# Peptides against a protein of PDB entry 5H65, part 68

Target 1, 294 residues: chain A of PDB entry 5H65
Amino acid sequence: QYLERTPLCAILKQKAPQQYRIRAKLRSYKPRRLFQSVKLHCPKCHLLQEVPHEGDLDIIFQDGATKTPDVKLQNTSLYDSKIWTTKNQKGRKVAVHFVKNNGILPLSNECLLLIEGGTLSEICKLSNKFNSVIPVRSGHEDLELLDLSAPFLIQGTIHHYGCKQCSSLRSIQNLNSLVDKTSWIPSSVAEALGIVPLQYVFVMTFTLDDGTGVLEAYLMDSDKFFQIPASEVLMDDDLQKSVDMIMDMFCPPGIKIDAYPWLECFIKSYNVTNGTDNQICYQIFDTTVAEDVI

## One batch from the design tools (peptide; aimed at target 1 L48)

Design b2_p24_4_s2 (made by RFdiffusion4, then SolubleMPNN; from b2_p24_4, 10 letters changed)
Fold by OpenDDE base, seed 5:
Structure b2_p24_4_s2 (fold): chain B 294 residues (1-294), chain A 24 residues (1-24)
Amino acid sequence: as target 1 above (294 residues)
Amino acid sequence: SEKKRKIAEEERAKIPDIIYVPPP
């Protein structure tokens, strides 16, 4: 894809849809706080959702912990089950189901855990010891995913979410369809369970100024723009710092825009109808920021 | 592997230690 650079003043006069290559300064951007820019995006229905906060997950798992594991669903060909009673005054029961590989219990680094009655803290601890954790509940005839408002799969510090609208959940025994029960690829797990995985994305609005004109363009990107995965940034302070540094580089605080570096990017225009009003909007695409300052 | 099995069982047995944190 080759596009000649087009000044913003010319772009602002043209009809949509079109694609442009531009060179502009980042006058401003929003949201200013990084954590506010990370969203979950469904590739099917295209809805944007907020990433659940720790408090939200606590509530979900607390609710799940109030339900007693069904003894009839323990120890199947797919998994071995153990139940522990917590050493607190409540005596909460936690059921952990160890998914077997060809009938054999795998080592922790290859083992998927299905957990009933676990708290967020416990689940997080387990996810750091075992390959993956799926929060589940006892269904009528089989274990089922606990709640799509919570992660359907936790691998280390990565929380994988599914779309409530597009997913048609299937019971846990459908994991039997997976030939490889050691790697636990999120997409494969999702497919087996009827889940449409959500994608972590950066969502920002850039105000771009090249001296000839000013326009707003929004960014929705998972890992290209910053060369940093949106899926990891919330759980990694260093990655957060890196993104902040990049934004500060393009939009330095406390100095005039004349001193800002130039940003080269691709934008596409598109028509948006809001009632009777027609508006042309712009989106950044296929762009990786360079650290070069001109 | 029998050795691998034993290790796996040992890892499973440690779950209570992972999930339970005594009060300070």
Scores: peptide ipSAE 0.260, ipTM 0.819, DockQ to the pose 0.019
OpenDDE base, seeds 1, 2, 3, 4: peptide ipSAE 0.238, 0.237, 0.257, 0.255; ipTM 0.800, 0.803, 0.822, 0.814

Design b2_p24_4_s3 (made by RFdiffusion4, then SolubleMPNN; from b2_p24_4, 10 letters changed)
Fold by OpenDDE base, seed 3:
Structure b2_p24_4_s3 (fold): chain B 294 residues (1-294), chain A 24 residues (1-24)
Amino acid sequence: as target 1 above (294 residues)
Amino acid sequence: SARKEAIKAAELAKIPDIIYVPPP
């Protein structure tokens, strides 16, 4: 759909909701640190959450490692199990369950591992070797997802999270509903386990100035704006550099705004009620910036 | 054979400081 370019001064006078095409300079943005802008968003309840840090995950997995795997849940039609005991006096037990495809164990690169009692370090090692890993615990009748505060699926360096509020967790045997037990698509895994997957999003506030007016626009985007997935940026130095470069191009430090490049984007206005106060807010949508355009 | 592959895969995981205990 085509939208005429509208100056900010005109937009600021109009009622919401409306959609606009604008051309403005990025006077400033917040947060300034990339890691602070990456969050988890639930598409259902729309709650925003912080991405757990390594330290947070360490605690969760350490707690999980205090529980001994249930022997009765080992070696089912769905998975083959192997148990490890630590060499130290405590003798911590770790169970790794290898999910089979139609009763046949897939190749390591296609095999989903269910890890029970593992530390973050151990889980990371497994994910690097076997790609797909789900942290689990022994339930009453079946293996269950360990904790939605931790990833429900780890694929390489990508951590997939679920919404605690919206998810209705089902036991691991529900993975049987997946016809193909080799690809392990995150959405399919989530569906099988009753998980509402969270989306990685860039969350930022842009202060836009076109010379006629200034407004703040909210950016909440997963992969379109930067053409970089928010799900991958935290674990990839090159992607981080790319995002930083893009932001530096639009908002170069130590340079006057007169020299800033123009940003063309779409924004939508909407009404927000904060207590007794009504406010019009703006959000960037359907906008892509490319390095070659700068 | 699936069990053999599972054992092999588990060994390849190379988790340090743990000893394999077979299921009963």
Scores: peptide ipSAE 0.097, ipTM 0.699, DockQ to the pose 0.017
OpenDDE base, seeds 1, 2, 4, 5: peptide ipSAE 0.056, 0.015, 0.090, 0.088; ipTM 0.411, 0.420, 0.676, 0.670

Design b2_p24_4_s4 (made by RFdiffusion4, then SolubleMPNN; from b2_p24_4, 11 letters changed)
Fold by OpenDDE base, seed 5:
Structure b2_p24_4_s4 (fold): chain B 294 residues (1-294), chain A 24 residues (1-24)
Amino acid sequence: as target 1 above (294 residues)
Amino acid sequence: MKKKEEIKKEELSKIPDITYVPPP
């Protein structure tokens, strides 16, 4: 849709909801550190969650590793199982289940591994060798996802998370419903297992100033604004640098705002009730800055 | 900038909450 540019002073006087095209300077933004802006968002319940830290995952996987794999659940039509016993004094058992495609083991790069009793370190090692890994546990009648507090799927360095509130977990045998057992698309895996996948998002507050007024607007975006996936930025130094460069370009440190570049973007206003108070909030939408920066 | 996985837990505890109010 075509929107004429509206000065911030005019926007600030208008009722919500409305959509605007603006041209403003990014006076400031929060949070200042990129890793603080990356969150997990549920598209259904809209809950925002922190991305788990490795320390949190260590605990979850350590707890899972205390459980012995059920022998009865090994070697099904869906997967072939191998069991390792650790050399340490505890003799921990680790089960790796190799998911078959139509009864045949696929190539390593296409093979989904189900890991039972593995530590974070072991899981990460396997995910680097085998592109797709699901941490699992022995359920009563089938393997089950280990814990939604941990990734339900690890692909290389990408951790895929599910919403605890919106998900209704189904057993691993439900992966049989997938026709293609080689690509392991996260959304397909999630659907098969009854998981509502969380989305990595950038969440920031922009203070915008066009000389007529000052307005705070939220940035809630997964991959459009920076043309960089929020899902990858935490694990990639180059992507982090790129985002930082973009932000530094729009809001250069140590320089007066008069010298800041203009940012063209779309914002939408909406009404929010905060207790007894009604306020208008603003959010950036349908905006890509990366193309404008080039 | 450090990768998230390289950030110490102590540093994470200092991260301020991001305030976001979603559209209805």
Scores: peptide ipSAE 0.213, ipTM 0.675, DockQ to the pose 0.103
OpenDDE base, seeds 1, 2, 3, 4: peptide ipSAE 0.207, 0.204, 0.198, 0.212; ipTM 0.666, 0.670, 0.676, 0.681

Design b2_p24_5 (made by RFdiffusion4)
Pose (drawn by RFdiffusion4):
Structure b2_p24_5 (pose): chain A 289 residues (1-273, 279-294), chain P 24 residues (1-24)
Amino acid sequence: QYLERTPLCAILKQKAPQQYRIRAKLRSYKPRRLFQSVKLHCPKCHLLQEVPHEGDLDIIFQDGATKTPDVKLQNTSLYDSKIWTTKNQKGRKVAVHFVKNNGILPLSNECLLLIEGGTLSEICKLSNKFNSVIPVRSGHEDLELLDLSAPFLIQGTIHHYGCKQCSSLRSIQNLNSLVDKTSWIPSSVAEALGIVPLQYVFVMTFTLDDGTGVLEAYLMDSDKFFQIPASEVLMDDDLQKSVDMIMDMFCPPGIKIDAYPWLECFIKSYNVTQICYQIFDTTVAEDVI
Amino acid sequence: HHFHPITDEELLDMRNLHDFIQSS
């Protein structure tokens, strides 16, 4: 009834901060390599970070495999422990600690594992069969998180990361403070270990063109615009294909802008200290499947 | 549609996002 759209030339003449409903074509976008759009964002210090690569994580987990699990930290009231020996793996030993709920191991899909000396591949397989996995190492007096460079929790396809700057790391026994040992809410796990969780976000720069003007608008969100979770997409081939197809739909490579579909959205202007623009309250996924 | 003002936290986020992009 009252749906009206503001031309870009009108927006460029106005001061910030304001909000606009617009319709424009996506002339171009960054990043050209879409995997680079997935960033980690700390809600506490507002710092943006790269997600560690497989090679980075492999280095951490292989380095963890050189250390011997400490027998003194095995079989507590919090967890049962089991050590596996290996062959042709530089004498590697793998410790898996099964976390109990009130002195009783829960069902596998509710059971959290702590693992010393495991590979990324093994941790990912364990995450399918069990509730979740925390990479750990034998500290002086207790099990401790392996490294904040690696995920503090792998749950399903989500690798949860914490902020190195904002976190004050606590040892594993502090998991006793969790209300139960079956739900394993990631934020609750992070609080018990003194970790400030990082948030996954898609970060992209859109060049919008409606024929009256041109404008750069940022995309920064976890799951609204694509209806694809940023927290899952790097570990899910189908979600990656969906992002590829949506961006190929709005901005196909090689063909002209005349043939592109229109992008209906809101944008908000703001002062940085020049005026910048950002997409908000917008989804392409509700009308596109 | 009801428009709402930008909060201090939202503004800080957007400024840090801009700095991040420009630094890349």

Design b2_p24_5_s1 (made by RFdiffusion4, then SolubleMPNN; from b2_p24_5, 16 letters changed)
Fold by OpenDDE base, seed 2:
Structure b2_p24_5_s1 (fold): chain B 294 residues (1-294), chain A 24 residues (1-24)
Amino acid sequence: as target 1 above (294 residues)
Amino acid sequence: MEFKPLTEEELELLRALDAYVRAQ
């Protein structure tokens, strides 16, 4: 829908909820560091979570590696299993289950691996060779997802996470419900396993100034605003530099706001209750970075 | 995430995986 441009001074006087088109300068923003702005968001319960640190994942997979794969769960109609014993003193057992398509083992670039007992390093390296990897553990009657604190699906460098609050995990054999066992679409895998996928999002607070007023607007966006996927930025140095360049362009350090570029965006107002206090907040939506040409 | 060179054990695992896939 078409929205006329509204000055911030007028917006600040109006009741919520409403939608606006604005033209303003980015006076400041927080957090200043990119890695602090990338979060995981549940589209169902709206909980925000930190992206797990590598150290956190190490702990999870180290714990998983202390469990011995159950031989009774190997080699089903869904997957073929191979077991390796490491050459270290303790002889850690690693099980890799190759998911089949209609009883046939697909090519490596189409194959989903289920891994139990693997380290983070091993899992990541396998994800670069095969289509995708799911960290699993031996349950009572079936393989099960290892831990929702870790990725439920790894494809290349992309780690897919699920919401602990909203997910009702189902066992691995539920992957049988997938007709196509070669593409391994994350949403399909999640649905089969009872997972509500989390979304990578940029979370930032913008202080906007159009000369008539100052307004703080919340940004929560996955790929529209920067035209860079939040899901990929943490694993790609070039994408990180691109985001930094964009923010530097709109809010250059050491320069007065008079020289800042104008940006156009959509914002929506909404009511928030903090105890007994009702306040109006603002969120940027449906906006791609656009600079006025001067 | 930091990627490190393969350890000897990891190389052996990958070789075994490759052999298995090719045998199918």
Scores: peptide ipSAE 0.109, ipTM 0.750, DockQ to the pose 0.011
OpenDDE base, seeds 1, 3, 4, 5: peptide ipSAE 0.078, 0.063, 0.080, 0.040; ipTM 0.726, 0.710, 0.733, 0.688; seed 4 fails the geometry check

Design b2_p24_5_s2 (made by RFdiffusion4, then SolubleMPNN; from b2_p24_5, 14 letters changed)
Fold by OpenDDE base, seed 5:
Structure b2_p24_5_s2 (fold): chain B 294 residues (1-294), chain A 24 residues (1-24)
Amino acid sequence: as target 1 above (294 residues)
Amino acid sequence: MVFKPLTEEELLELQSLHKYVESE
């Protein structure tokens, strides 16, 4: 349905929930640092989580690397196993399990690797060569996902995370439920292992000003607003620069707001109740980067 | 516990494991 343009002063007087089309300038935004704006969002419980830093992952994988792979769990119908022993790291044992498709080992670029005892560096290097890697550990009866605080699947430079609260982890043998074991779709892997995948999102607060009023609008978006995937931005310098350029265009430093570009966007109002306090909040939706320049 | 990066030789060994398993 068509929404007519509504001035902010009128919106600020209306009850929620409603949808609006507005034309306003971006007076300011927060957070200012891009890495602070990228979060993980659960589509089920709607919790927002921080993206783990490299240091956090190092700790998790280092801990995992102290564990010795269980010999009894090697070489099943699902995977072929090879134990790699480091030469210069006191003979640390790393188990690499190559998932088979119908009992046959697929090509390396199609093969899912289960890595037991690998460091972050090793896992990342392997993911660049074999594309799909799952960090695992030896459970009592089967291999298990190492830790939901770490990626459950690494594909190239993309880290796929799961929600600790909503996931009910199943053992690795549940990958048998996948008919095609050469195309490793993250959602399919997650489903097989009982994981609720988290979504990368940009989370920002925009202060919008159209000259009639000032309004704060919440932005939570994965890939539409900037036309850049939140899942890739942290690992790509060029994408980071692009986002920074966009924000600088919307809110150019060193000049007055009168010279700022006009932005058209959709916002929706909604009620928030905190105890006895009621507040109307606003969220940007169905909006991509667009500007009106006279 | 501190872990050191893989040497080039160790990396090549890991990357060749698929071929090794396949050849068996």
Scores: peptide ipSAE 0.035, ipTM 0.609, DockQ to the pose 0.010
OpenDDE base, seeds 1, 2, 3, 4: peptide ipSAE 0.025, 0.026, 0.030, 0.029; ipTM 0.620, 0.285, 0.597, 0.294

Design b2_p24_5_s3 (made by RFdiffusion4, then SolubleMPNN; from b2_p24_5, 16 letters changed)
Fold by OpenDDE base, seed 3:
Structure b2_p24_5_s3 (fold): chain B 294 residues (1-294), chain A 24 residues (1-24)
Amino acid sequence: as target 1 above (294 residues)
Amino acid sequence: MEFKPLSEEELELLRALDAYIRAE
């Protein structure tokens, strides 16, 4: 039932793979900047990638906005379409498709918008007014997802991304397979469109010291360690402050490590090959931050 | 709570993570 703690000095002498319960101080961690620790992870191929920056998205949507919406793809049984022409920018066309539920337009807070030709700014504004937004483009016979380098679904301030390697995209009419066209669950949308959704994860390297030894352990976690979702932290100042506060608590500036709080966590060891060198690495798992009573 | 042996799939994930971190 209860797992005994193992001192780091003993762990460092043992072969991998093994799992341990430890109690150690966080001597240091990297990266130091929170936004650099948030990554996207594919649960299938295990690819890790950066969360796209605003500038990256601007480019993608600007490119998409150079394409004119196809008139023949407007106003289907799935959605009603409205077209706007900008007064500047050489009369750029923007199409907004309002997805219907059983032929009826839902309330704004339940409505999914398909946006074609919109800029990042325009898309963000619309996502604040409506429940869900999917950036799309005109395909040959149907609307299609614009680009997996951009979010396939935006809900409020949350951007949902898909894996380019593992996804096999299907056209937008496949949303018809969803019985409920009001809730727009991200996983359901992804499944309908053939998307393997990426997971937001915190990725950090912890240097742990329990006085008997020192080892580095990787942290890859979505919402357990900090009890804060990695998917929300980048867009929420309060959540960012909370994470910073937690890290400052474990690594308080200006004081000696002897005064640091103790961190209890689980780590697992594993073998890696780096060229001709074989080494043992460690990962933190199934851990929620907690400070031991000193 | 009891520890279970790591699956091959879990090891592949960890090695992928290691490779990514080393590349940064």
Scores: peptide ipSAE 0.322, ipTM 0.847, DockQ to the pose 0.715
OpenDDE base, seeds 1, 2, 4, 5: peptide ipSAE 0.222, 0.256, 0.294, 0.276; ipTM 0.765, 0.800, 0.837, 0.813

Design b2_p24_5_s4 (made by RFdiffusion4, then SolubleMPNN; from b2_p24_5, 14 letters changed)
Fold by OpenDDE base, seed 2:
Structure b2_p24_5_s4 (fold): chain B 294 residues (1-294), chain A 24 residues (1-24)
Amino acid sequence: as target 1 above (294 residues)
Amino acid sequence: MEFKPLSEEELELLRSLHKYIESE
């Protein structure tokens, strides 16, 4: 279906909610630093939050490492357990539980590890060697997810987070409901454990100018706009460079806006309340710019 | 592509985003 472009001057005069196809120049954008634009959002409660920093995770795992694994919870039909004692004054115990597939240990690249008492460094090392890692703790009757403030699943360099507000955590034994215990799809793991997964998103504010008018539009996108997953960009220098290159292309520094390329996109308007005032806001949607760049 | 009317749920999401951005 063909949609005609609407000039910004016309859009600015219209009531919300409406949807438009536009052609405009990216006069400016915020935030300027890529890492500041990557957020986590919940698809159910719509909460937005920062991606936890390494320091935040250190604290969580440090606290978890002070707890001793419960011997009663080791070696179940679901997993085989191995315990290490660190050679320090406290003798910290670390438990690694290897999840079995129908009673058989899978290959390392297909194996899910449940780590109990590990530091961030140790967890990261294991996640690099094994496909999937879940930080856990000993509960009263079963292993449980350590903390939703930390990833519920780590796969390589990807950290998967869950929503504290919307999740109703279930014990680790609920992983038994998964027929295939080799692929460890994040959504399946989340469902089994009662977790509502958070989604990595780019959150940015674009100032758009088509020569007839100027408006600000928000961008909240996971992987469509740049054709780069927000979930991967923080841990991949090449992807970061690619995003930076795209932004520099549309909003090049040191030159006049007249020389900027045109950006074609879709925007939707909506009403928001600001105190007693009703204002109209705009958001970019269903737009891909990477096709024009790559 | 066809434009679809915004649902109340979608509006809530958008408003949440607005609130978040304005708080930063």
Scores: peptide ipSAE 0.393, ipTM 0.883, DockQ to the pose 0.726
OpenDDE base, seeds 1, 3, 4, 5: peptide ipSAE 0.389, 0.390, 0.386, 0.390; ipTM 0.881, 0.883, 0.881, 0.881

Design b2_p24_6 (made by RFdiffusion4)
Pose (drawn by RFdiffusion4):
Structure b2_p24_6 (pose): chain A 289 residues (1-273, 279-294), chain P 24 residues (1-24)
Amino acid sequence: QYLERTPLCAILKQKAPQQYRIRAKLRSYKPRRLFQSVKLHCPKCHLLQEVPHEGDLDIIFQDGATKTPDVKLQNTSLYDSKIWTTKNQKGRKVAVHFVKNNGILPLSNECLLLIEGGTLSEICKLSNKFNSVIPVRSGHEDLELLDLSAPFLIQGTIHHYGCKQCSSLRSIQNLNSLVDKTSWIPSSVAEALGIVPLQYVFVMTFTLDDGTGVLEAYLMDSDKFFQIPASEVLMDDDLQKSVDMIMDMFCPPGIKIDAYPWLECFIKSYNVTQICYQIFDTTVAEDVI
Amino acid sequence: SSSEQLLAEQLIALNEQWTEEEEE
């Protein structure tokens, strides 16, 4: 009834901060390599960070495999422990600690594992069969998180990371403070270990063109615009294909802008200290499947 | 307000870095 659209030339003449409903074509976008759009964002210090690569994580887990699990930290009231020996793996020993709920192991889909000396591949397989996995190492008096450079919790396809700057790391026995040992809410796990969780976001720069003007607008969201969770996309081939197809739909490589579909969206202007723009309250996924 | 400014500077910096990578 009252759906009207503001041309870009009119927006460029106005001061910030304001909000606009627009319709424009996506002339171009960054990043060209779409995997680089997935960033980690700390809600406490507002720093943006890269997600660690497989090679980075492999280094951490292999380095963890050189350390011997400490027998003194095995079989507590919090967890049962089991050590596996290996062959042809530089004498590696793997410790899996099964976390109990009131002195009883829960079902595998509710059971959290703590693991010393495991590989990324093994941790990912364990994450399918069990509720979740925390990479750990034998500290002086208690089990401790392996490294904040690696995920503090792997749950399903989501690798949860914490902020190195904002976190004050606590040892594993502090998991006793969790209300139960079956739900394993990632924010609750992070609070018990003194970790400030990072948030996954898609970060992209869109160049919008409606024929009256041109404008750069940022995309920064976790799951609204694509209806694809940023927290899951780096570990899910189907969600990656969906992002590829949506961006190929709005901005196909090689063909002209005349043939592109229109992008209906809101944008908000703001002062940085120059005026910048950002997409908000917008999804392409509701009308596109 | 200062946190919004820091985030905006970081977004600009990413955009500049991506442009430089495309030129390479």

Design b2_p24_6_s1 (made by RFdiffusion4, then SolubleMPNN; from b2_p24_6, 14 letters changed)
Fold by OpenDDE base, seed 2:
Structure b2_p24_6_s1 (fold): chain B 294 residues (1-294), chain A 24 residues (1-24)
Amino acid sequence: as target 1 above (294 residues)
Amino acid sequence: SSAQQQLLQQLLELDEEERKKEAE
């Protein structure tokens, strides 16, 4: 798909929808803070959500920890269960269920844990030693996912979330449908449990100026624009610094726009109805800037 | 399997100890 470069002044006069190749300077962008630009996006309903803060997760897991694991749901063909009683004054019950592969417990690096009654700290520690962790609760007939407001799957430092609107949760025994119970691919786990996985995305608004005109373009991108996964950036200081450096390069503070580098990108126009008013909006697509910077 | 369970127990116990220290 070859597109000729079009000046912004011409684009601003045209009807939507259309696709353009542009060369412009990044006059400004919002939000300025990286952590504010990372969101969760549903690929089906297209709802944008905030990434839960640690404090939010603490509350969810603390609430879950107040419930006692159901003994009737322990030690099934799918998993072996171990119960711990904390030595604190309340004697909290924590259940860890080790998911088996064909009746055999996998090695830790291939093992999925179902944790019931665990705190965020405990879950995070376990996720560093085992392949994956799913926070669960005792349902009436089976273990169930604890809460879609919390991760449905934790792998290392990556938290996988599901869409509350689009998901139809199924009980944990549906993991039996997975032939491979060692790799624990997030999409496979989600499918088995009836979860529509959310996608980490960078969400930004760019003000672009090529000297002929100015327009705002929306950026929603998971890993192409920066060549950095949005799913990993919040948990990696080096990746955060890299994104910041890229943005500072295109929009350097303290200097005039005349000295800014040129940004080449693709934008698409689309119609939006806001009440009684129809407006044309623009979105950046199929653009990688990191290759030009590195 | 026993080794993994022991590891989990150790991790949980350590976490509890840390929480106790923070509460003191």
Scores: peptide ipSAE 0.085, ipTM 0.732, DockQ to the pose 0.013
OpenDDE base, seeds 1, 3, 4, 5: peptide ipSAE 0.051, 0.070, 0.057, 0.050; ipTM 0.712, 0.725, 0.717, 0.710; seed 4 fails the geometry check

Design b2_p24_6_s2 (made by RFdiffusion4, then SolubleMPNN; from b2_p24_6, 11 letters changed)
Fold by OpenDDE base, seed 4:
Structure b2_p24_6_s2 (fold): chain B 294 residues (1-294), chain A 24 residues (1-24)
Amino acid sequence: as target 1 above (294 residues)
Amino acid sequence: SEAQQQLLQQLLALHEEWLREEEE
């Protein structure tokens, strides 16, 4: 994609919608905290949601751990089940269900585990050793997803979430519809279970200044802008540091804007109607800062 | 199968680890 560079002063005078290539300095950005900049976005209803905190997940899984696995739902054609009983005074039971591929258990690096009654810590330990983990609960006739407020799928340190509004949950046996029961592609798992997967996105508002004008541009991006997946950044200290370094580079604290580096990016304008007022807004698109720094 | 045995052994090992942690 190629566009001629347009000064902000000219852009501010033009009607929307249009696409522009710009060269500007990042005067400021919001929010300042990385954690606040990472959101979950539904591709269908377009709702932006906060990523659940560890404490939120702990509560959900702790609540789930109070329920006893239904013995009638163990050891089906889809999965083999193993019950672990804790040695604490409560004697909590954890059910680990191993999903089979055509009746055969897969390799550990290709397996899907359904966890019933596990704590957050226990689930995380399993997800670190095995390919995929789904937190589940005993339903009336089948295992069901535990809670859409928690991840429907955990792969390593990546938590996959679903939209509560758009999802129509189906029971675990619907995983039988998957031809490939080894790769466990999140989108495929979601589809089988009636889940609309949420997308991790960086959501930020940039104030851009090229010396001719100032405009605010909205950033909603998953992995292109920073070349860092939004889905991984919250669970990786090094990635967090990298994003922070990038932002500090473009918008260094305590330094005058004249010394800021130039940011080249693409922005698109669009109309927003608020009552009788028509407003033109701008969104950053198809931009990678790592490649466009000059 | 060997794969099945490996998976089960890994699960067993993890379970034993959890049990040890509870006793400590």
Scores: peptide ipSAE 0.163, ipTM 0.797, DockQ to the pose 0.012
OpenDDE base, seeds 1, 2, 3, 5: peptide ipSAE 0.162, 0.105, 0.164, 0.165; ipTM 0.797, 0.734, 0.800, 0.800; seeds 3, 5 fail the geometry check

